# Peptides against a protein of PDB entry 7RZF: the designs that were tried, part 209

Target 1, 358 residues: chain A of PDB entry 7RZF
Amino acid sequence: PFQEEHLKQLYKIVPIKDIRNLYVTFPIPDLQKYYKSNPGHYLGHLIGHEGPGSLLSELKSKGWVNTLVGGQKEGARGFMFFIINVDLTEEGLLHVEDIILHMFQYIQKLRAEGPQEWVFQECKDLNAVAFRFKDKERPRGYTSKIAGILHYYPLEEVLTAEYLLEEFRPDLIEMVLDKLRPENVRVAIVSKSFEGKTDRTEEWYGTQYKQEAIPDEVIKKWQNADLNGKFKLPTKNEFIPTNFEILPLEKEATPYPALIKDTAMSKLWFKQDDKFFLPKACLNFEFFSPFAYVDPLHCNMAYLYLELLKDSLNEYAYAAELAGLSYDLQNTIYGMYLSVKGYNDKQPILLKKIIEKM
Target 2, 358 residues: chain A of PDB entry 7RZF as posed
Amino acid sequence: PFQEEHLKQLYKIVPIKDIRNLYVTFPIPDLQKYYKSNPGHYLGHLIGHEGPGSLLSELKSKGWVNTLVGGQKEGARGFMFFIINVDLTEEGLLHVEDIILHMFQYIQKLRAEGPQEWVFQELKDLNAVAFRFKDKERPRGYTSKIAGILHYYPLEEVLTAEYLLEEFRPDLIEMVLDKLRPENVRVAIVSKSFEGKTDRTEEWYGTQYKQEAIPDEVIKKWQNADLNGKFKLPTKNEFIPTNFEILPLEKEATPYPALIKDTAMSKLWFKQDDKFFLPKANLNFEFFSPFAYVDPLHSNMAYLYLELLKDSLNEYAYAAELAGLSYDLQNTIYGMYLSVKGYNDKQPILLKKIIEKM

## One batch from the design tools (peptide; made by RFdiffusion4, then SolubleMPNN)

Design b2_p21_5_s3 (from b2_p21_5, 12 letters changed)
Fold by OpenDDE base, seed 5:
Structure b2_p21_5_s3 (fold): chain B 358 residues (1-358), chain A 21 residues (1-21)
Amino acid sequence: as target 1 above (358 residues)
Amino acid sequence: MSAWPPKPEIPEWVERVLLSK
């Protein structure tokens, strides 16, 4: 494990490429034995969440961060790391201390709310979906992966251990959260702005860097991170599929879409899947309006309307994506196009949400 | 496919600096 002398360190690293990254790392105990509860996955899900009230949402709103990932990484024997990685904007590079403060505010929010069994259940359900529909890896890659996993898991669990959550362990979640403290932090900032300001070179890659201790005043500032009222736990993801039933192929199934409804106001075409046999559907809607392109004003209004609609739906975008759903909205010469794709089970819910915002 | 959520990816050249003793 890292000793106290290895903690509260800042590394300023010069990249070869023009990239700006922040890595906030915490040494944590080895969690491998707790794979059935996977507390690091639970925390990674919340810290890396992109929905309203998330860490990323707030940091994006300030213009400091583009992307955020949180989760566990393997270390040497007997310890792991929890890492929060963000892509920094040019402005964000100037606000690294404040970005990290917001990270600790979010972590403090997680402590205040405590472990949530419903969040664990969502992680379990999402992993079950991912496992069930995992693409078959190439045999050579698959065998190599299995060989690596056999060092950590019983043979009977090798196929499932990475995906199946079985045990809600709030005690282990709290244990990991207790390690996510300012006094236990190692920080790296990656930026070309440090060129010519480094004093060390890494032996293997020739990476130029500077190492310095984080000032005690900065550590104390992070230790005193208050609850930020902008941070909230995500709402329950209503888009996670639970029914994976595949309907039998109809005897009259055609290789092309068949017109199944024809009215003065609507036409409906349907084609059953005869190839993939997945519990997925593609819903495509074309809306026709005689007013859509009458003049430039109407065209601009239609464009603005769709932009506003997309913005209003952004609250569902991440939750839908996690659940294997997507939607697309586009202007057409004749009106509007809507597409909903993914697992069929919860598509009606997403479609309803879209319609309610229209 | 890797297990969801995505794990932090640290380039080896960063890892050697940040995660080494």
Scores: peptide ipSAE 0.480, ipTM 0.896, DockQ to the pose 0.543
Fold by OpenDDE base, seed 3:
Structure b2_p21_5_s3 (fold): chain B 358 residues (1-358), chain A 21 residues (1-21)
Amino acid sequence: as target 1 above (358 residues)
Amino acid sequence: MSAWPPKPEIPEWVERVLLSK
């Protein structure tokens, strides 16, 4: 395990490529034996969430971070790491201390709310979807992967152990959260701005870096991280599919879209999937307005309307994506195009949300 | 595909600095 002398360290690393990254790392116990509950996955889901009230949403709003990933990583010999990785903006590089403060504020929010069984259930359901529809791995990679995981899982569970959550363990979630503290942190900042400011070279890759102790005053600031009222747990993801039934191919199924509804105001075409046999659908809507392209003013208004509509739907975008749903909105010369794609089960919910914002 | 959500991917050249004793 890492001892106290290995903690509260800052590494300033020079990249070869022009990248700006922050890695906030916490040594944690080996959680491999707890794969059925996977508390690191639970925390990674929340810390890495991109919805309203998330850590990323707040850091993006400040212009400091582009992307954020949180989760557990394997360590050496009986320990793991929990890592929060962010892609930094140029401005974010100047605010690393504050970014990390926000991370600890979010972690403090997770402590205050406590473990949520419904969040675990969502993780379970999302993993079940991912397992059910996983692509066939390449034989060599698959065999190597199986061989590696046989050390950790019973033979009968090897194929499922990475995906199937079975046990809600709030105690283990709390245990990991208790390790996500400032006194247990190792930080790396990756930036070309450290070129010529390093004093060490890593032996294997020749990576230039500087190691510094994080000042006690900074650690104390992070330890005193309050509850930031901007941070909230995500709402329940209503888009997660639960029904994967595939309807039989109709006897009268056409190889092309058939007109199934024809009215003065609408035409509807339908084509059943005759190739993939997946519980997925593509809904495409073309809206026609005689006013959409009449003049430059109307064109600009149609553009602005679509931008406002997209903005109003942004709260659902991430949750839909996680659930394997997507939508697209585009201006056309005749009006607007809407596409909804993905698992068919919850498409009506997403479509309703879109229509309610129109 | 790996189990969702994506896990942090640390380049080995960073890992050797950050995750080593």
Scores: peptide ipSAE 0.470, ipTM 0.893, DockQ to the pose 0.525
Fold by OpenDDE base, seed 1:
Structure b2_p21_5_s3 (fold): chain B 358 residues (1-358), chain A 21 residues (1-21)
Amino acid sequence: as target 1 above (358 residues)
Amino acid sequence: MSAWPPKPEIPEWVERVLLSK
């Protein structure tokens, strides 16, 4: 186990490539035995969330961070790590202390709200979707992953153990949250800006780094992280599919799209899936406007409109992506193109949200 | 689909510095 002397450490690491990363790590107990509740997954979902009121949303709004990932990682025998990793901007590299403060403010928000069963259920549902379709979508990565899992789970559960959440354990969520404290932190900053400022070399890779104790004043600043009113729990993801029914192939199904509606204002083509047999659909809409590209002014207005529309839809983008839905909006020489792809069950909900913003 | 949520990936060269005693 990491002792007090191993905690509150800062590592300044020189990369070979021009990358800027921050790793905020916490030693946690071995959670392997709690795979049915997977409290680290619950916390990783919330800390790594990208929706409104998320940690990433705030850090992006400040221009400090591009990406954020939170979750558990295997350690040595008898312990794990919880890691928050961010891709830093050049400006973010100057604000690492404040970035970490915001991390602790978000963690404090999670403590204040307490464990939410609905969030656990959402994680369960998302994992069930991922499990159900994993092998159907990506067969090649399956074998190597199963081999690793066989060491940790009963044979009967190996196929499901990584994906099936069965038990809501708020006590374990709180236990992990209690380890996510400034006094337990190990921080690495990866940046070329530390070149020539290091005093150690890692034996195996020759990585140049400097190790420093994090000042007590900084630890105290993070310990006193207040509730930031900008941080909110995510809203319920309305896009998670629950119906996976595959409709039978129609006897008259054509190998090409058939024109099923032809009117003065619209044409509709339909093709049933005859190859993949997934509860997925692709909805493609082409909107035609005689004004879209009549002159440079109209072109610019159409472009600006679409950019504003995309921006207004950003609140749904992450939730849709998590649920296995995607949308695309593009300008065309004739007007606008909209595509909605993924699981068919909740596509009408996403489509409605898009149309309501148009 | 990638395993959701994405798990933190630490390069081994960082891991050996950060996660070692």
Scores: peptide ipSAE 0.482, ipTM 0.902, DockQ to the pose 0.522
Fold by OpenDDE base, seed 4:
Structure b2_p21_5_s3 (fold): chain B 358 residues (1-358), chain A 21 residues (1-21)
Amino acid sequence: as target 1 above (358 residues)
Amino acid sequence: MSAWPPKPEIPEWVERVLLSK
């Protein structure tokens, strides 16, 4: 285990590549035996969430962070790490203390709200989807990954252990949250800006770094992280598929799209999947407007309209992505193109959301 | 797909500094 002398440390690391990263790390107990509840996954889902009221949303709004990942990492025997990793902007590199303050404000929000069974259920459902379709997606590196997992799980459970959530354990979630405190933090900042400002070299890789104790005043600032009213739990993800029924191939199924509806205002082409046999669909809509590109003014208005529409839909983008749905909106010379792709079950919900914003 | 959510990936050269005693 890490002792007090190993905690509250800051590492300034020089990269070979021009990258800017922040790693905020907490030693946590070994949670391997609790893989069926996986409290680190629950926390990683919330801390790494990208929706409205998320940590990333706030940090992006300030222009400090591009990406954020949160989750558990295996350590040595008897302990693990919980890590929050962010990609820093140039401006974010100047605001690392404030970024970490926001992390602790979000963690404090999670403590205040307490463990949510519905969030666990969403994690369970998302993992079940991922598990069900894992073999249909190209298993790049699957074999090497399995070999690594065999050291941690019984052979019979190796295939499922990473995906299967069975037990909601609010006590374990609270236990991990209790370890996510400023007094337990180890921070690394990776930036070329530290070049020539380091005093240590790592033995194996020759990585240049400086180690510093985090000032007690900074630790205290993080310990006193208030509830930030901008942070909210995510709303329920309405896009998570639950129906995976695959309709039988019709006897008259054509290898190309068939015109199934022809009206003065609309044409509809349909092609059943004859290759993949997935509970997925691609909905493509082309809208024709005689006014879209009549003149530069109309062209600009059409462009602005789509930009505003995209912005208005941004609240759903992450939830849709997590659920295996995507949408695309493009200007065309004749009007607008809309595409909705992914699991077919909740596509009507996403399509309705798009139409309501149009 | 890797198990959702994405796990933090730490390069070994960072791990040796950050996660070592």
Scores: peptide ipSAE 0.483, ipTM 0.901, DockQ to the pose 0.526

Design b2_p21_5_s4 (from b2_p21_5, 13 letters changed)
Fold by OpenDDE base, seed 3:
Structure b2_p21_5_s4 (fold): chain B 358 residues (1-358), chain A 21 residues (1-21)
Amino acid sequence: as target 1 above (358 residues)
Amino acid sequence: MSPWPPKPTIPEWVERVLLSK
């Protein structure tokens, strides 16, 4: 295990490529035996969430971070790491201390709210979807992977153990959260800005870096991280599919879209899937307005309308994506195009949300 | 495919610095 002398360290690393990354890492116990509850996955889901009130949403709003990923990583024997990795903007590189403060504020929010069984259930459901619809892995890679994981899982569970959550363990979630503290942190900042400012070279890759102790005053600032009122737990993801029924192919199914509704104001075409047999659908809507392209003013208004609509829907974008749903909105010369794609079960919910914002 | 969400990936050249004793 890492001892106190290995903690509260900052590594300034020079990359070969022009990249800016921050890695905030915490040594944690080996959680492999707890794969059925996977507390690191639970925390990774929340810390890495991209919805309103998330850590990433706040850090993006400040212009400091482009992307954020959180989760557990394997370590050496007997321990793991929990890692929060962010892609830094140029401005974010100047605010690393504040970024990490926000991380600890979010972690403090997770402590204050406590473990949520509904969040675990969402993780379980998302993993079940991912398992059910996983692509066929290449045989060589799959065999090697199975051989590797046989050391950790019973033979009967090897195929499912990575995906299927079975046990809600709030105690283990709290245990991991208790390790996500400033006194237990190891930080790496990756930036070309450290070129010529390093004093060490890593032996295997020749990576130039500087190691520094994080000042006690900075650690104390992070330890005193308050509840930031901007941070909220995500709302329940209403887009997660639960019904995967595939309807039988109709006897009169056409190889091309058939007109199933024809009115003065609308035409509807339908084609049943005759190839893939997945519980997925593509909904495509073309809206026609005689005013959309009449003049430059109307064109600009139509553009602005679409941008505002997209902005108003942004709160659903991540949750939909997680659930295997997507939408697209585009201006056309005749008006607007809307596409909704993915699992069919919750498409009506997403479509309703879109219509309510129109 | 790895279970969703994606796990943090650290390049080996960073890992050797950050995650070594």
Scores: peptide ipSAE 0.462, ipTM 0.893, DockQ to the pose 0.533
Fold by OpenDDE base, seed 1:
Structure b2_p21_5_s4 (fold): chain B 358 residues (1-358), chain A 21 residues (1-21)
Amino acid sequence: as target 1 above (358 residues)
Amino acid sequence: MSPWPPKPTIPEWVERVLLSK
């Protein structure tokens, strides 16, 4: 186990490539035995969330961070790590202390709100979707992963153990949250800016780094992280599919799209899936406007409109992606193109949200 | 597919510095 002397450490690491990363790590107990509740997954879902009121949303708004991932990682025998990893901007590299402060503010928000069963249920549902379609969508990565899992789970559960959440354990969520404290932190900053400022070399890779104790004043600043009113729990993801019914192939199904509606204002083509047999659909809409590209001014207005529309839809983008939905909006020489893809069950909801913003 | 959310990945060259005693 990591003792007090191993905690509150900062590592400044020189990369070979021009990358800027921050790793905020916490030693946590071995959670393997709690795979049915997976409290680290619950916390990773929230800390790594990208929606409004998320940690990433705030850090992006400041121009400090591009990406954020949170979750548990296997350690040595008898312990794990919880890791928050961010891709830093050049500006973010100058604000690492404040970035970490925001991390602790978000963690404090999670403590204040307490464990939410609905969030657990959402994680359960998302994992159930991922499990159900894992082998159907991506067969190649399956064998090597199962071999590793066999060491940790009963044979009967090996196929499901990583995906199926069965038990809501708020006590375990709180236990892990209690480990996510400034006094337990190990921080690495990866940047070329530390070149020539290091005093140690890692034995195996020759990685140059400097190790420093994090000042007590900085630890105290993080310990006193207040509730930041910008941080909110995510809203319920309305896009998570629950109906996976595959309709039977129609006897008259054509191998090509058939024109099923032809009016003065619209044409509709339909093709039933005859190959994949997934509860998925692709909705493609082409909107035609005689004004879209009539002159440079109209072209610019159409472009600006679409950019504003995309921006207004950003609040749904992440939730849709998590649920296995995607949308695309593009300008065309004739007007606008809209595509909605993924699980068919909640596509009408996403489509409605898009139309309401148009 | 890995369960969502994606697990944090640390390059081994960082891991040996950060996660070692």
Scores: peptide ipSAE 0.476, ipTM 0.899, DockQ to the pose 0.558
Fold by OpenDDE base, seed 5:
Structure b2_p21_5_s4 (fold): chain B 358 residues (1-358), chain A 21 residues (1-21)
Amino acid sequence: as target 1 above (358 residues)
Amino acid sequence: MSPWPPKPTIPEWVERVLLSK
């Protein structure tokens, strides 16, 4: 494990490519034996969440960060790392201390709320979906992967151990959260702005970097991170599929869409899947309005309307994506196009949310 | 396929600096 002398370090690293990244890392105990509860996955889900009240949402609102990922990484024998990685904007590069402060504010929020069993259940359900519908790997790649996994898991669990959560362990979640403290941090900033300001070269890759201790005043600032009222736990993801029933192929199933409803105001075409046999559907809606393109004003109004609609639906976008659902809204010459795709079970819920915002 | 959510990926050239003793 890293000793105290290895903690509270800042690395300024020069990239070859024009990239700006921040890596905030914490040494943590080896969690491999706790794969059935996977507390690092729980924390990675929350810290890496992209919904309203998330860490990323706030940092994006400030214009400091483009993307954020949080989770555990393998270390040497007997320890791991928890890592928060962000893509920095040019402005974000100037606010790294404040970005890290917000990270600790979010972590403090997680401590204040405590472990949530419903969040664990969502992680479990999402992993179950991912396991059930994972693509078949090529045999050679699959065998190599299995051989690696056998070092960590019993043979009977080797196929499922990475995906299936079984045990809610709030004690282990709290244990990992207790390691996510300023006094236990190692930080790397990757930017070309450090070119010519480095004093070390990494042996294997020739990476130029500078190492410095993080000032005690900065550590103390992060230790005193208060609750930020902008941070909230995610709402329950209502889009996670639970029913995976595949209906039998109808005897009259056609290889092309059949017109199943024809009215003065609507036409409906349907085609059953005869190829993939997945519990998925594609819903496509074309709306026709005689006013959509009457003049430039109406065209601009229709465009603005859809932009506002998309913005209003953004609160569901990430939750839908996690659940394997997507939607698309586009202007057409004749009006509007709406598409909803993914697992069929919760598509009606997403469709209802869209309609309620229209 | 890797389990969801995405895990942090650190390039080896960064890892050698950041995660080494």
Scores: peptide ipSAE 0.473, ipTM 0.896, DockQ to the pose 0.549
Fold by OpenDDE base, seed 2:
Structure b2_p21_5_s4 (fold): chain B 358 residues (1-358), chain A 21 residues (1-21)
Amino acid sequence: as target 1 above (358 residues)
Amino acid sequence: MSPWPPKPTIPEWVERVLLSK
């Protein structure tokens, strides 16, 4: 494994393409044997979360980062890496030290809150959904993948081991968190701005880079990362489906939407799925207002209303996406259009949340 | 389909610099 001389290193790397990336890496023990608990997956879920109070949310609010991914990666024999990868903005490239400080503040928040069994359960449920609805791979690709997995998992578990979580191990989560410290960090910054400022060339790819020790003062700043009150654990994801029952096709099912409700204030059409047989639905709502397009003022008010509504729903957007739900809101010449799509089980919950914000 | 969350991907040319001894 990496020794002290290999830690607290900064690599400034020149890319061929115009990209800006930050990789914050931590050597960790080999966690492969703990696949049933998968503590790296738990931490990757939280560190890579995009909801309110997340690391990404804060870094995006500052205009420093576009995307963030966190998780474990295979290393050499006997160790792995935990990696936080971000896509940097031009401004973010100037604030790498502060970005990493925020990473350690978030990690400190995770330590302070401790392992949460409900978060593990959400990871388990999300993986169960992903496993159930995984795309059919081509036989050759699938066989090759399975052959690779057989090196790591018992034969009976090969199909499920990557997806199904079984054991909540808070001790292992804490163990990994204890490795996510400034003294254990290896950082790479990828940017064309380092062109002509490098002194090393990687032999295999010809990659130009500079290696520097991270100053002790910077390490100390990261070690002293306070709890940032902006960072919060995610709220429970209410949208994760648990019921995947498909109702039988009715004998009287029409090939087109049938009018099932007709009132002075509302019309409702329904069509049962006769093709896909998935536990999914599409809900489409058109709202009519006589005031929506009466004059430019009303048009602007309707636009502003919708923008405010969208903003108010942002807190649910990521959680809905994770759960395989989506919504769309649009202005129409008659008023407003709303669409809710995805797994049907929790659509009523999302719809209720939308209506409560309207 | 990979399980959620997505795993970090590092290009080999970065990996050889960052993850090598």
Scores: peptide ipSAE 0.475, ipTM 0.898, DockQ to the pose 0.532

